# Peptides against a protein of PDB entry 3WG5: the designs that were tried, part 20

Target 1, 218 residues: chain A of PDB entry 3WG5
Amino acid sequence: LAKNIVYVAQIKGQITSYTYDQFDRYITIAEQDNAEAIIIELDTPGGRADAMMNIVQRIQQSKIPVIIYVYPPGASAASAGTYIALGSHLIAMAPGTSIGACRPILGYSQNGSIIEAPPKITNYFIAYIKSLAQESGRNATIAEEFITKDLSLTPEEALKYGVIEVVARDINELLKKSNGMKTKIPVNGRYVTLNFTNVEVRYLAPSFKDKLISYITD
Target 2, 218 residues: chain A of PDB entry 3WG5 as posed
Amino acid sequence: LAKNIVYVAQIKGQITSYTYDQFDRYITIAEQDNAEAIIIELDTPGGRADAMMNIVQRIQQSKIPVIIYVYPPGASAASAGTYIALGSHLIAMAPGTSIGACRPILGYSQNGSIIEAPPAITNYFIAYIKSLAQESGRNATIAEEFITKDLSLTPEEALKYGVIEVVARDINELLKKSNGMKTKIPVNGRYVTLNFTNVEVRYLAPSFKDKLISYITD

## One batch from the design tools (peptide; aimed at target 1 R48 L106, target 1 (a further copy) I121)

Design b1_p12_4_s2 (made by RFdiffusion4, then SolubleMPNN; from b1_p12_4, 8 letters changed)
Fold by OpenDDE base, seed 2:
Structure b1_p12_4_s2 (fold): chain B 218 residues (1-218), chain C 218 residues (1-218), chain A 12 residues (1-12)
Amino acid sequence: as target 1 above (218 residues)
Amino acid sequence: as target 1 above (218 residues)
Amino acid sequence: MVGIEPISFKDK
């Protein structure tokens, strides 16, 4: 039996427009090969709201399921990463990872203090994050609290509260646990049942340009 | 004789990933209609380097000529806007506009002072902006000085120094002056001669989402 | 927290 292909790629660091390019490239490769899914191993402290929104849109426009996997242990889908996860077809987290802390900020002051976003911006992102949660059948109340309380959750809590779908130690366990799950958002207008029974895992590497940009922006 | 279509759209404000979405949408519409060109009326103080690089790439991937028009009088293609312009098929400026001031910055301190980018980043963008100038047959020395000296130019200076191709008061004068000009970079691998002899101008408006994002990010 | 700006070009 011909093996379905599952792509795995890593996106690490701040969410920027370069991160968008990585998402776009990786998803496009997986789309072109008619992959069963692409798993993005995400580790981000956050980043730009605009880049995040574009990434969410790109995920939503994907022709294949995009699984956000907060990995490895010690990684986080913090801030912008939470929005991206909530906008995805499936969220998985490894033990020892975190998700949340989604308050929009204007930046950091010279003393390193957070410059709070004005209420209009905060309220916009509350509405936005709640919409992502609702659209994906995830906990919109917790999504709001990611902003209002700057809440961060463990994988176990996130699963318990219906924020995420899978806790997995590695790609193999992720494939095993997510096999037969329905996507939380549509793929080309249809909710897809994931089929990971006969799969080949293909790892994508960052391009030379991606590596260069990461080197410059880190 | 069937009229060629030239699209005109406005992009104003900070260069962000939302700006990328606007560029992508507008260019895509013009591509779908096989337009002779799209003119982007650009007014930007700058913005994010990552978004800028994505916009440049999107312009370079365009199936039709993308003309960056610094408009109206009082507008600027400052900072990121200069890179976008230099990455485009043709640059026009209205009288009373400006281009340049391209130093990369890490941001602003609490007191509003500029946090300078480290030399590695500055040098990267020097190489990048010079490459854009060289690829487009524009003044790479001035492009470098946009960074090293934080140089800003008038339309007359920019034209004189070979940074831009057209000074035009309005769309009609732009079409008149750019008629018969060759694109400064290829369109689908070929340098295109612009044909604005029998043209219908179509104006594109921002989407509701574009307006909302602009409202939030401004 | 969602940061608005990492590396940017001068906007002021």
Scores: peptide ipSAE 0.024, ipTM 0.303, DockQ to the pose 0.309
OpenDDE base, seeds 1, 3, 4, 5: peptide ipSAE 0.057, 0.065, 0.039, 0.071; ipTM 0.507, 0.550, 0.523, 0.541; seeds 1, 3, 4, 5 fail the geometry check

Design b1_p12_4_s3 (made by RFdiffusion4, then SolubleMPNN; from b1_p12_4, 7 letters changed)
Fold by OpenDDE base, seed 5:
Structure b1_p12_4_s3 (fold): chain B 218 residues (1-218), chain C 218 residues (1-218), chain A 12 residues (1-12)
Amino acid sequence: as target 1 above (218 residues)
Amino acid sequence: as target 1 above (218 residues)
Amino acid sequence: MVGIEPISFADK
């Protein structure tokens, strides 16, 4: 039986191999404790495609629901962060956050200009992001436009267009609003109805390694 | 007038945005001092494509010759390291090193298996690596096979096939053998004849940040 | 052996 526990962990900054390690660690802890869910407070400008795909796969292999919460106000799930969100069991956003802007790039030139990805790469990620949206029953047209138009959405727009499931100001409001919702993708082959009645919220702290990496990348 | 100075710096580990910062810092120091050249002792299993392309661009924009030296024995210029080498003014390898194995991957699955890159991505990097080889007058067929066959070469093979210019056991032998060679790509629009007669060798130490990043990634 | 890892997304 799942414990009446919901874990909350923060992931902030660029999506890298270290971010994968964070996701893996956090989800593993929550799985081991048979938590009702884990909420990942996500604030990212984007990052690596490989790390992103690995994170999506790790979420999809989770034994418990993984909720992506774009938080706090001012945060974003930009670029790689949008893919991660679309690969998750539930997406929530706080007011004053954003999602989208998913155009793949080859990188930045020395002058800071974006090096555009070849059409072949762009088309690959269009297919990938549409697949994530379709599999989760989210708006695949908007998912494509996150790339083709480099579209960014507010929480209200994202909710309206069927990209996300919840707009919430804090964890308590998120738990309240998501209580009784079904996961948008399966957990161990079945869609789970979230039960956040009388749950204990436990915050997972970043490891020393996580803090050190954040310090170096900021 | 260039000073009779050759800088030597070490870059070890995965190619990341931090590795770009290392290349930029090292080359900038050598440029500011009007060095005859900088030698980068490279030992890498590979890394990020974006960081690699940025490093290649930084090398190509260098005001001085940048020599990639796969060193010490046991080191490799694998994957992204091969691209960096092919983008440089001169490539040297120590006995017992390797170069190649350039197949792009999407990443590693949770079980450690390689996620293959889509054909579209593979074809992009085939075109890119062939361009680097062609521009530097190096073997473009072997460059392609570094991807298509995941080919790895010894220093002797790489020299024989026209992938690299020098096999050398140490910096002194490298300087001796490369003296009078022309750069394989231009420096400020012209091919430079290397002059290593009576040069002072100066070693650049890693910054504290470089050491810290190495500690975290190892 | 870390292969050439694919594309970054804009870190803005």
Scores: peptide ipSAE 0.097, ipTM 0.545, DockQ to the pose 0.805; fails the geometry check
OpenDDE base, seeds 1, 2, 3, 4: peptide ipSAE 0.077, 0.030, 0.041, 0.029; ipTM 0.575, 0.271, 0.308, 0.282; seeds 1, 2, 3, 4 fail the geometry check

Design b1_p12_4_s4 (made by RFdiffusion4, then SolubleMPNN; from b1_p12_4, 8 letters changed)
Fold by OpenDDE base, seed 3:
Structure b1_p12_4_s4 (fold): chain B 218 residues (1-218), chain C 218 residues (1-218), chain A 12 residues (1-12)
Amino acid sequence: as target 1 above (218 residues)
Amino acid sequence: as target 1 above (218 residues)
Amino acid sequence: MVGIEPISFENK
């Protein structure tokens, strides 16, 4: 029996237009191969709102399930990363990771202090993050508190509060635990039951351009 | 008599954190040499709001006058570029350039359509751009219309309406026309009269990193 | 923590 393919790719660092290109490329590859799903190992402190929103839209337009996996231990899906996760078909976290801290900022002053977003911007993102949570059947109250209280959660808390769906130590445990789960948002207009019973895992490598950008931004 | 130094540097492309780094580096070099001023040849379609605000702040904290010069012909100081210009000590434009079109957007949809910013965000940037105009003694009504009407102006119109201070074909004409003008915002808390009577022009080249980033982003 | 840059002024 031909094994269903599950792709795994890593996205690390700030969320930018280049990050969008990575998401787009990875998802496109997985779509072309009619993969059962793609798992994105995410480690980000946040980034740009526009890139974030585009990534969310790209995920929501995916022809296959996109699983956000906060990985490895020590990683975070902070700020923009939380929005991306909440916009995805399934969220998983490894032990020792974090999610949340979504307060929008206008940036950093020269002294390194945070420039707060005006209430109008903050309120927009409150509405946006709540929408993402509601659409995915996730905890919209906690989603709001990611902004209003600058809340960060452990994987165990995030699972308990219904923000995420899986806590897993590695890809194999993730596949095992998520097998038989329904996607939290539709794929091509339908909620899909994940089938990871007979799968082949394929890792996608960053492109040369991706590596070069990472080298410059790090 | 030791010639006063005027630095000239080029900033082209999207306004990003890397653009901030360029501004910071260029201004720092000019400050260290006690330059009479630095002229930034600007050509941008816009970019990020945070980077823009940081650049404005960096300009306002400059120990020397920072002149934004929309150059060469065909260039624009669009969107974020207009904010940067309005935050500077002097604005010049070459014939055949444009300024304005400052409507904030949340980004582009996958189909290339603009996602409009919510009214709350738009109103914030209206207030911000008006503040920049008012602080610099420039036309705050037109500044608002850069957003509300998505207005773009020619150099001649921008000069006529009191948005900019100089129309110049090249650096030499810019120096000649701006000589004896007061900065539109303070330098170290004081409005400075530009003295370009006996100056040496020094061009700053992009760093290797800047070139590499440009290569990747273009 | 990298701030969400809520607004892009990118003209395509």
Scores: peptide ipSAE 0.072, ipTM 0.558, DockQ to the pose 0.759; fails the geometry check
OpenDDE base, seeds 1, 2, 4, 5: peptide ipSAE 0.063, 0.031, 0.069, 0.029; ipTM 0.524, 0.302, 0.558, 0.540; seeds 1, 2, 4, 5 fail the geometry check

Design b1_p12_5 (made by RFdiffusion4)
Pose (drawn by RFdiffusion4):
Structure b1_p12_5 (pose): chain A 218 residues (1-218), chain B 218 residues (1-218), chain P 12 residues (1-12)
Amino acid sequence: as target 2 above (218 residues)
Amino acid sequence: as target 2 above (218 residues)
Amino acid sequence: VTKITPITFKTV
């Protein structure tokens, strides 16, 4: 009961309805165990707007800070993952990862051709991504360009431009650097200072169902 | 005189990429065997827009008539399934089935809430559903109400209002009543008259991949 | 009834 606990979970692949269930399951475990924070290792090339918006909402309502960590090296928080990151308490990127490219699309034709969205829906997601950035004090100008210019950024660029808070190679380095940082959004109405000294790290294994469904969608 | 071959396939559940694959697989089989028609027993609550548009496109390119049959009783062709029906050569409904209810939403939230669709998406789907109805000679005024009023229709109501062509209890009654009917959209440029005199019915089983994906869904 | 979900994001 008198411990400082950080949960670490993994989320890989397309952001779907099932991805929401994962976020909710992991975050719920951390909440019920009074965790200082949960670190989500995120690698997503794309996903659905409705599951992305549900995840952002679940993060906004989280009773504990949610740290989105673009990991491992070569991972991306592209498309839906970018909004999830902008919608969270803190963003960390591992070396060689990517963030951005968030243009909303209606989807893919028989060819694999891109089916663009009506111009106005592009404006809707611009307003939504600007809102997430402003609510978290992040660079909304760059966030808008994730859509309008299909802008993508390396870790160092994302840090310089004020989109993320940490560049870290691993969980330990992430804890060291983010220790003492205020969350970019509130936890239950209050901006919180992260206390990662003398912390127990607990890894949450992805379930059989997680790995299987992810593989199939792949 | 001649022996006419009719294929029958079942397509159930949410409309997704796997559903497009089912439509493509079943239709390709019927085309290669020079079938008179393929009948799809459709039961769907809804699904993704891109896959629905890809299915409508696949049906438009079909070398043989595609008859959408809302079957069994209790089934529906709601949301995305309505567009598939309106985009097909002939629509049949079994007693106690439903068609319509197509108001687009960005999706569902955590607590039963619904994420609203911006007006541009709504107007986009109004134009698209009116277009499918106009191209097939079906009631465009009523088709719009599938969206603007979330209108849903019984089979008897759907026939009366000119949205569908046939009300049938089974495959036997469907072939009998639709024999001699012209298709509502062309097959390779010409409107085909359906010849169901002297008919061999062939049922297509769902593949291993079909069954697995649906068991996981159940 | 599930309603249509019109928007998704590009896979990178």

Design b1_p12_5_s1 (made by RFdiffusion4, then SolubleMPNN; from b1_p12_5, 5 letters changed)
Fold by OpenDDE base, seed 4:
Structure b1_p12_5_s1 (fold): chain B 218 residues (1-218), chain C 218 residues (1-218), chain A 12 residues (1-12)
Amino acid sequence: as target 1 above (218 residues)
Amino acid sequence: as target 1 above (218 residues)
Amino acid sequence: VVGIEPISFKDV
């Protein structure tokens, strides 16, 4: 029985155009191998909204389920990371991680103070994040509050409020708990029931380029 | 007579958070040496608006004049580059360069198509770019048209329309032509008359980090 | 510039 492949890849750091390239590369590899799914271990404080939107679009165009896994403990899917998660086929979080804090900013001033986004921009992202939540059947009210209240949730809270689907300590528990779940958004126009029975887990290493970017962003 | 120092540094590629770090590093070095000015040779197709705004703020907080020089021939101060230029103490362009094309976008779709910014965002940047132009006594109408018409100008046009201050073929001509000009925005609360008489030109090399980032962005 | 905390990059 041909072992179904599940790919696992790590994306860490700020969401940038390079993060898009990482997502694109990882998902493409998994698509080429007709993987059952790809799990993206995500740890991000946030980043660029444009890159985020492109990543969301890339996930939504995936030929296979893309699972965002906020991992390891201590990781976050903050800001842009939350949007990416909400745009994915399944969200998982490890204990000791967080999700939320999605208030858009124009940037940081030289003194490190936040430059507030005008209401127009904030409202745009409120509409956008609510759309992602609604499309995925996730809690749109909480999604809005990620912005309006800069709300950050624990995995247990996120699960309770219907923001995420799985709390798991590791990949094995994630696969076990998510087995038989339907994707929260369609894969190629259809909601897919995840099949993680007798899967081979393959880890994708960062490319040399990815490592270099990560080294520079740290 | 202690030779006044003018620093020259190159910033090339997309405007990102790393570009901010480059600006910050370069300006800081020049400030520490009490340079007469720093010239930033800019070649950018654009980039992140947040990084751009931070760069503008960093320039405006500079203890010394920051001259944006669109250089070499073939270079552009496109999009974010135009904003940065408009936020600077003096704008110069080499022959064969361009400035403008400032229409904000949300990003690129997977197919490379532009995701249009909503009118709210576009209007925000119209207001912002006009503010930069007005604060610097530059052409705010043309600044707006950089967005609304996606206008791109030659150096001669940009000079003619009062967008830039200098057309120069090289650093020597730039220094010669800009000598005795007043900064278009204040330096530490005062408009400064540039003094490039008997200056030593010092070139700042990219840091190892800067080179690595550039290598990754190419 | 829509920055999602931290700094979201809109391309300009």
Scores: peptide ipSAE 0.049, ipTM 0.309, DockQ to the pose 0.306; fails the geometry check
OpenDDE base, seeds 1, 2, 3, 5: peptide ipSAE 0.029, 0.028, 0.031, 0.045; ipTM 0.280, 0.287, 0.333, 0.300; seeds 1, 2, 3, 5 fail the geometry check

Design b1_p12_5_s2 (made by RFdiffusion4, then SolubleMPNN; from b1_p12_5, 4 letters changed)
Fold by OpenDDE base, seed 3:
Structure b1_p12_5_s2 (fold): chain B 218 residues (1-218), chain C 218 residues (1-218), chain A 12 residues (1-12)
Amino acid sequence: as target 1 above (218 residues)
Amino acid sequence: as target 1 above (218 residues)
Amino acid sequence: VVGIEPISFKTV
């Protein structure tokens, strides 16, 4: 029986226009092969809001389910990463990871202090993050608190509060636990029930350009 | 007689955290040598607001005058570049360059369309750009119009309207025309009169890291 | 934590 393919790719580091290109490339490959899903192993401290919004849109336009997996242990979906996760079809976290810390900033001062965003910008992103949570049926109150309280949650807390859907130690456990779950947002206008009963896992490698960018941004 | 040193460095491309590092490095070198000034040859289409604000702050904290020179012909100080210029001690432009186009955006959609910033964000940057203009004694009305009208000016227009201080074809003409001018903002709490009567011009090269970043962002 | 930059100044 033709095995359904599940792609796995890694995105690590700051969210930039290059990160968008990575998402686009990875999702496109998985779409072309009519994969059952793509799992993005995400580890990010955050990044650009523009790139983040573009990534969210790209995920929402995906022809296949996009699963954001905060992995490995020690990784985070911080700031922009949380928005991306909330915009995805399913969120998973490994034990020892974190999600949240979504307060928008205008930058860092020379002394390393944060330049705070004005209330108007903060309020915009409060509305935006709440919309992502509401559209995905996730906890909009906690989504707001990711900004207003600079809240960061453990996987167990995030699961408990209805921010995420899965806590999993590895890809195999993720596939097992997410099997039969419905996507939290539509895929091509329909909520999809994930089928991971007979799947082949295919890992996608970063391109040379991706490696170069990662090397420069690290 | 010990020649006063004027440093010249080039910053080209998108305004990013790496651009901040370039500014910081260049200004630090010039500060260490107690240069009379540093001239930054700027050619940018814009970039990140966070990096821009950090760069402005770094310029304002400079122990020496920082001159932004939109150069060569065909270059622009667009968007973030305009803010940086308005935050500097002196602005010069070469003939055939441009300044302005400061409307903030949230990013680009997948179809290449601009995602507009909400009025709250736009208004914040209107206030910010006007503050830079006012603090430097430059035209705050035109600074606002760089956003509200997406205005872009020629060097001659910018000079006429009191946005910039110098139109110059090259470094030698810039030094000649700016000699005896007062900085538009304080240097270490004092307005400095530029003295370019007996100066040595020293060019600073981009680091290997700077070259690598430029290669990736181009 | 890298903050969310709410705006970009990119000239099209």
Scores: peptide ipSAE 0.028, ipTM 0.277, DockQ to the pose 0.834
OpenDDE base, seeds 1, 2, 4, 5: peptide ipSAE 0.035, 0.031, 0.038, 0.024; ipTM 0.311, 0.313, 0.299, 0.276; seeds 1, 2, 4, 5 fail the geometry check

Design b1_p12_5_s3 (made by RFdiffusion4, then SolubleMPNN; from b1_p12_5, 6 letters changed)
Fold by OpenDDE base, seed 3:
Structure b1_p12_5_s3 (fold): chain B 218 residues (1-218), chain C 218 residues (1-218), chain A 12 residues (1-12)
Amino acid sequence: as target 1 above (218 residues)
Amino acid sequence: as target 1 above (218 residues)
Amino acid sequence: VVGIEPISFETK
């Protein structure tokens, strides 16, 4: 019986145009192989709004389920990472990770202080993050509070409040717990039931270009 | 008689955090040598707002005059580049260059279409660009129109409207025409009269890191 | 926390 393939890839660091390219490449590979799903191990402090919105759109256009997995312990899906997660087909978090802190900023001043975004930017992203939450059937009130209160949640809190779907220690537990779950958003116009009963896990590595970019941005 | 040194450096491409590092490095070198001024040959389509604001602040904190020179012919100081120019001690443009097109965007959609910024963001940057123009004694009405009308100007128009101070074909003409001009903003709390009568031009090159980043971002 | 980056002023 041909094993259904589940791809796993890591995306770490700031969300940029290069991060979009990584998402696009990874999802495309998984689509080409008709994978059951792709799991993206995400660890990000945030990043660019434009890149984030493009990543969300790319995920929503995926021909297969895209699972965002905040991993490993100590990782975060902060700011832009939260939007990406909320735009995905399923969110999982490892114990000891965090999600939230989505208040938009204009950036950092030279002294490292945050330059606040004007209220309209904040309101735009409130509306946007709430839309992502609502479309995915996740907690839109908490999604708003990720901005208005700069709220950060543990995996257990995020699960409890209906922000995420799974708390898992590793890929095997994630596959086990998410097996039989419906995607929170459509895949090719349909909600998909995840089938992880007979799967092969295949890891994708960063390209040489991705490694070089990471080396320069770190 | 010890020649006064004028530094010249090139900044090309998108405005990013790395572009800030280039500005900071170049200005610092020129400050350390007590240069009469530094001329930045700028060619940019725009970039990040945070990096732009930090660059403006770094220029305003400079111990020496920072001259933005839109160069060579065919170059632009578009979007973020316009803000940087308006925040500088003197703006020059070569014939065949442009300045303006400052309408803020959230980014580009996957199909390459612009995602419009909400009105409050637009209004914030209108206020900001007008403040830069007013502080420098430049045309704040045109600065606003760079956003509201997405206006782009030729060097001749920009000079005519009091947006810039010099049209020059090369560094030698720039030095000649700007000699005796007062900086449009203070240097260390004082408006400085530029003295280019007995100067040595010293060119700064990108670091290896800068070259590598440019290679990756192009 | 890297903020949602501000407005890209990238030219069209």
Scores: peptide ipSAE 0.034, ipTM 0.531, DockQ to the pose 0.791; fails the geometry check
OpenDDE base, seeds 1, 2, 4, 5: peptide ipSAE 0.033, 0.027, 0.033, 0.030; ipTM 0.304, 0.282, 0.407, 0.291; seeds 1, 2, 4, 5 fail the geometry check

Design b1_p12_6 (made by RFdiffusion4)
Pose (drawn by RFdiffusion4):
Structure b1_p12_6 (pose): chain A 218 residues (1-218), chain B 218 residues (1-218), chain P 12 residues (1-12)
Amino acid sequence: as target 2 above (218 residues)
Amino acid sequence: as target 2 above (218 residues)
Amino acid sequence: SAGVVIPVVGAS
């Protein structure tokens, strides 16, 4: 009961209704165990707007800070993952990862051709991504460009431009650098200082169902 | 005189990419065997827009008539399934089935809440559903109300209002009543008169991949 | 990435 606990979970692949269930399951475990924070290792090339908005909402309502960590090297928080990142308490990127490219689309034709959205819906997602950035004090100008210019950024660029808070190679380095940082959004109405000294790290294994469903969608 | 071959397939559940694959697989089989028609027993609560549009497109390119049959009793062709029906060559409904209810939403939230669709998406789908109805000679005024009023119809109401062509209890009654009917949309440029005199019915089983994906869904 | 897919569903 007198421990400092950080949960680490993994989320890979398309953001879907099942991805929401994962976020909710992992975050719920960390909440019920009074964790200092949960670190989500995120690697997503794309996903659905409705599941993305539900995840952002679940993060906003989280009783503990949610740290989105674009990991491992070569991972991306592209498309829906970018909103999830902008909607969270802290963003960390591992070296060689990517963030951005969030243009909303109606989807994919028989060809694999891109089915673009009506111009006004593009304006809707611009307003939504600007809102997430401003609510978290992040660079809304660059966030808008994730859509209008299909802008994508490396870790160092994202840090310089004020989109993320940490560049880290691994969980230990992430804990060291983010220790003492205030969350970019509140936890239950208060902005919180992260205490990662003398912390127990607990990894949450993805379930059989997680790995299988992810593989199938792949 | 001649033996006419009719294929029957079942398509159930949410409309997704796998559903497009089912439509493409079943239709390709019927085309290669020079079938008079393929009948799809459709039961769907809704699904994704891009897959629905890809299915409508696949039906438009079909070299043989595609008859959408809302079957069994209790089934519905709601939301995305309505567009598939309106985009097809002939629509049949079994007693106690439903069609309509197509108001677009960005999706469902955590607590039963619904994420509203911006007006542009709503107007976009009004134009699209009116267009499918106009191209097939079905009631565009009522088709709009599937969206603007979330209108849902019984089979008897759907026939009366000119949204569908046939009310049938089974495949036998469907072939009998639809024999001699012209298709509502062309097959390769011409409107085909359906010949169901001297008919061989062939049932297509769902593949291993079909069954697996649906068992996981159940 | 092509972007976020808007699944556009119905309130069925």

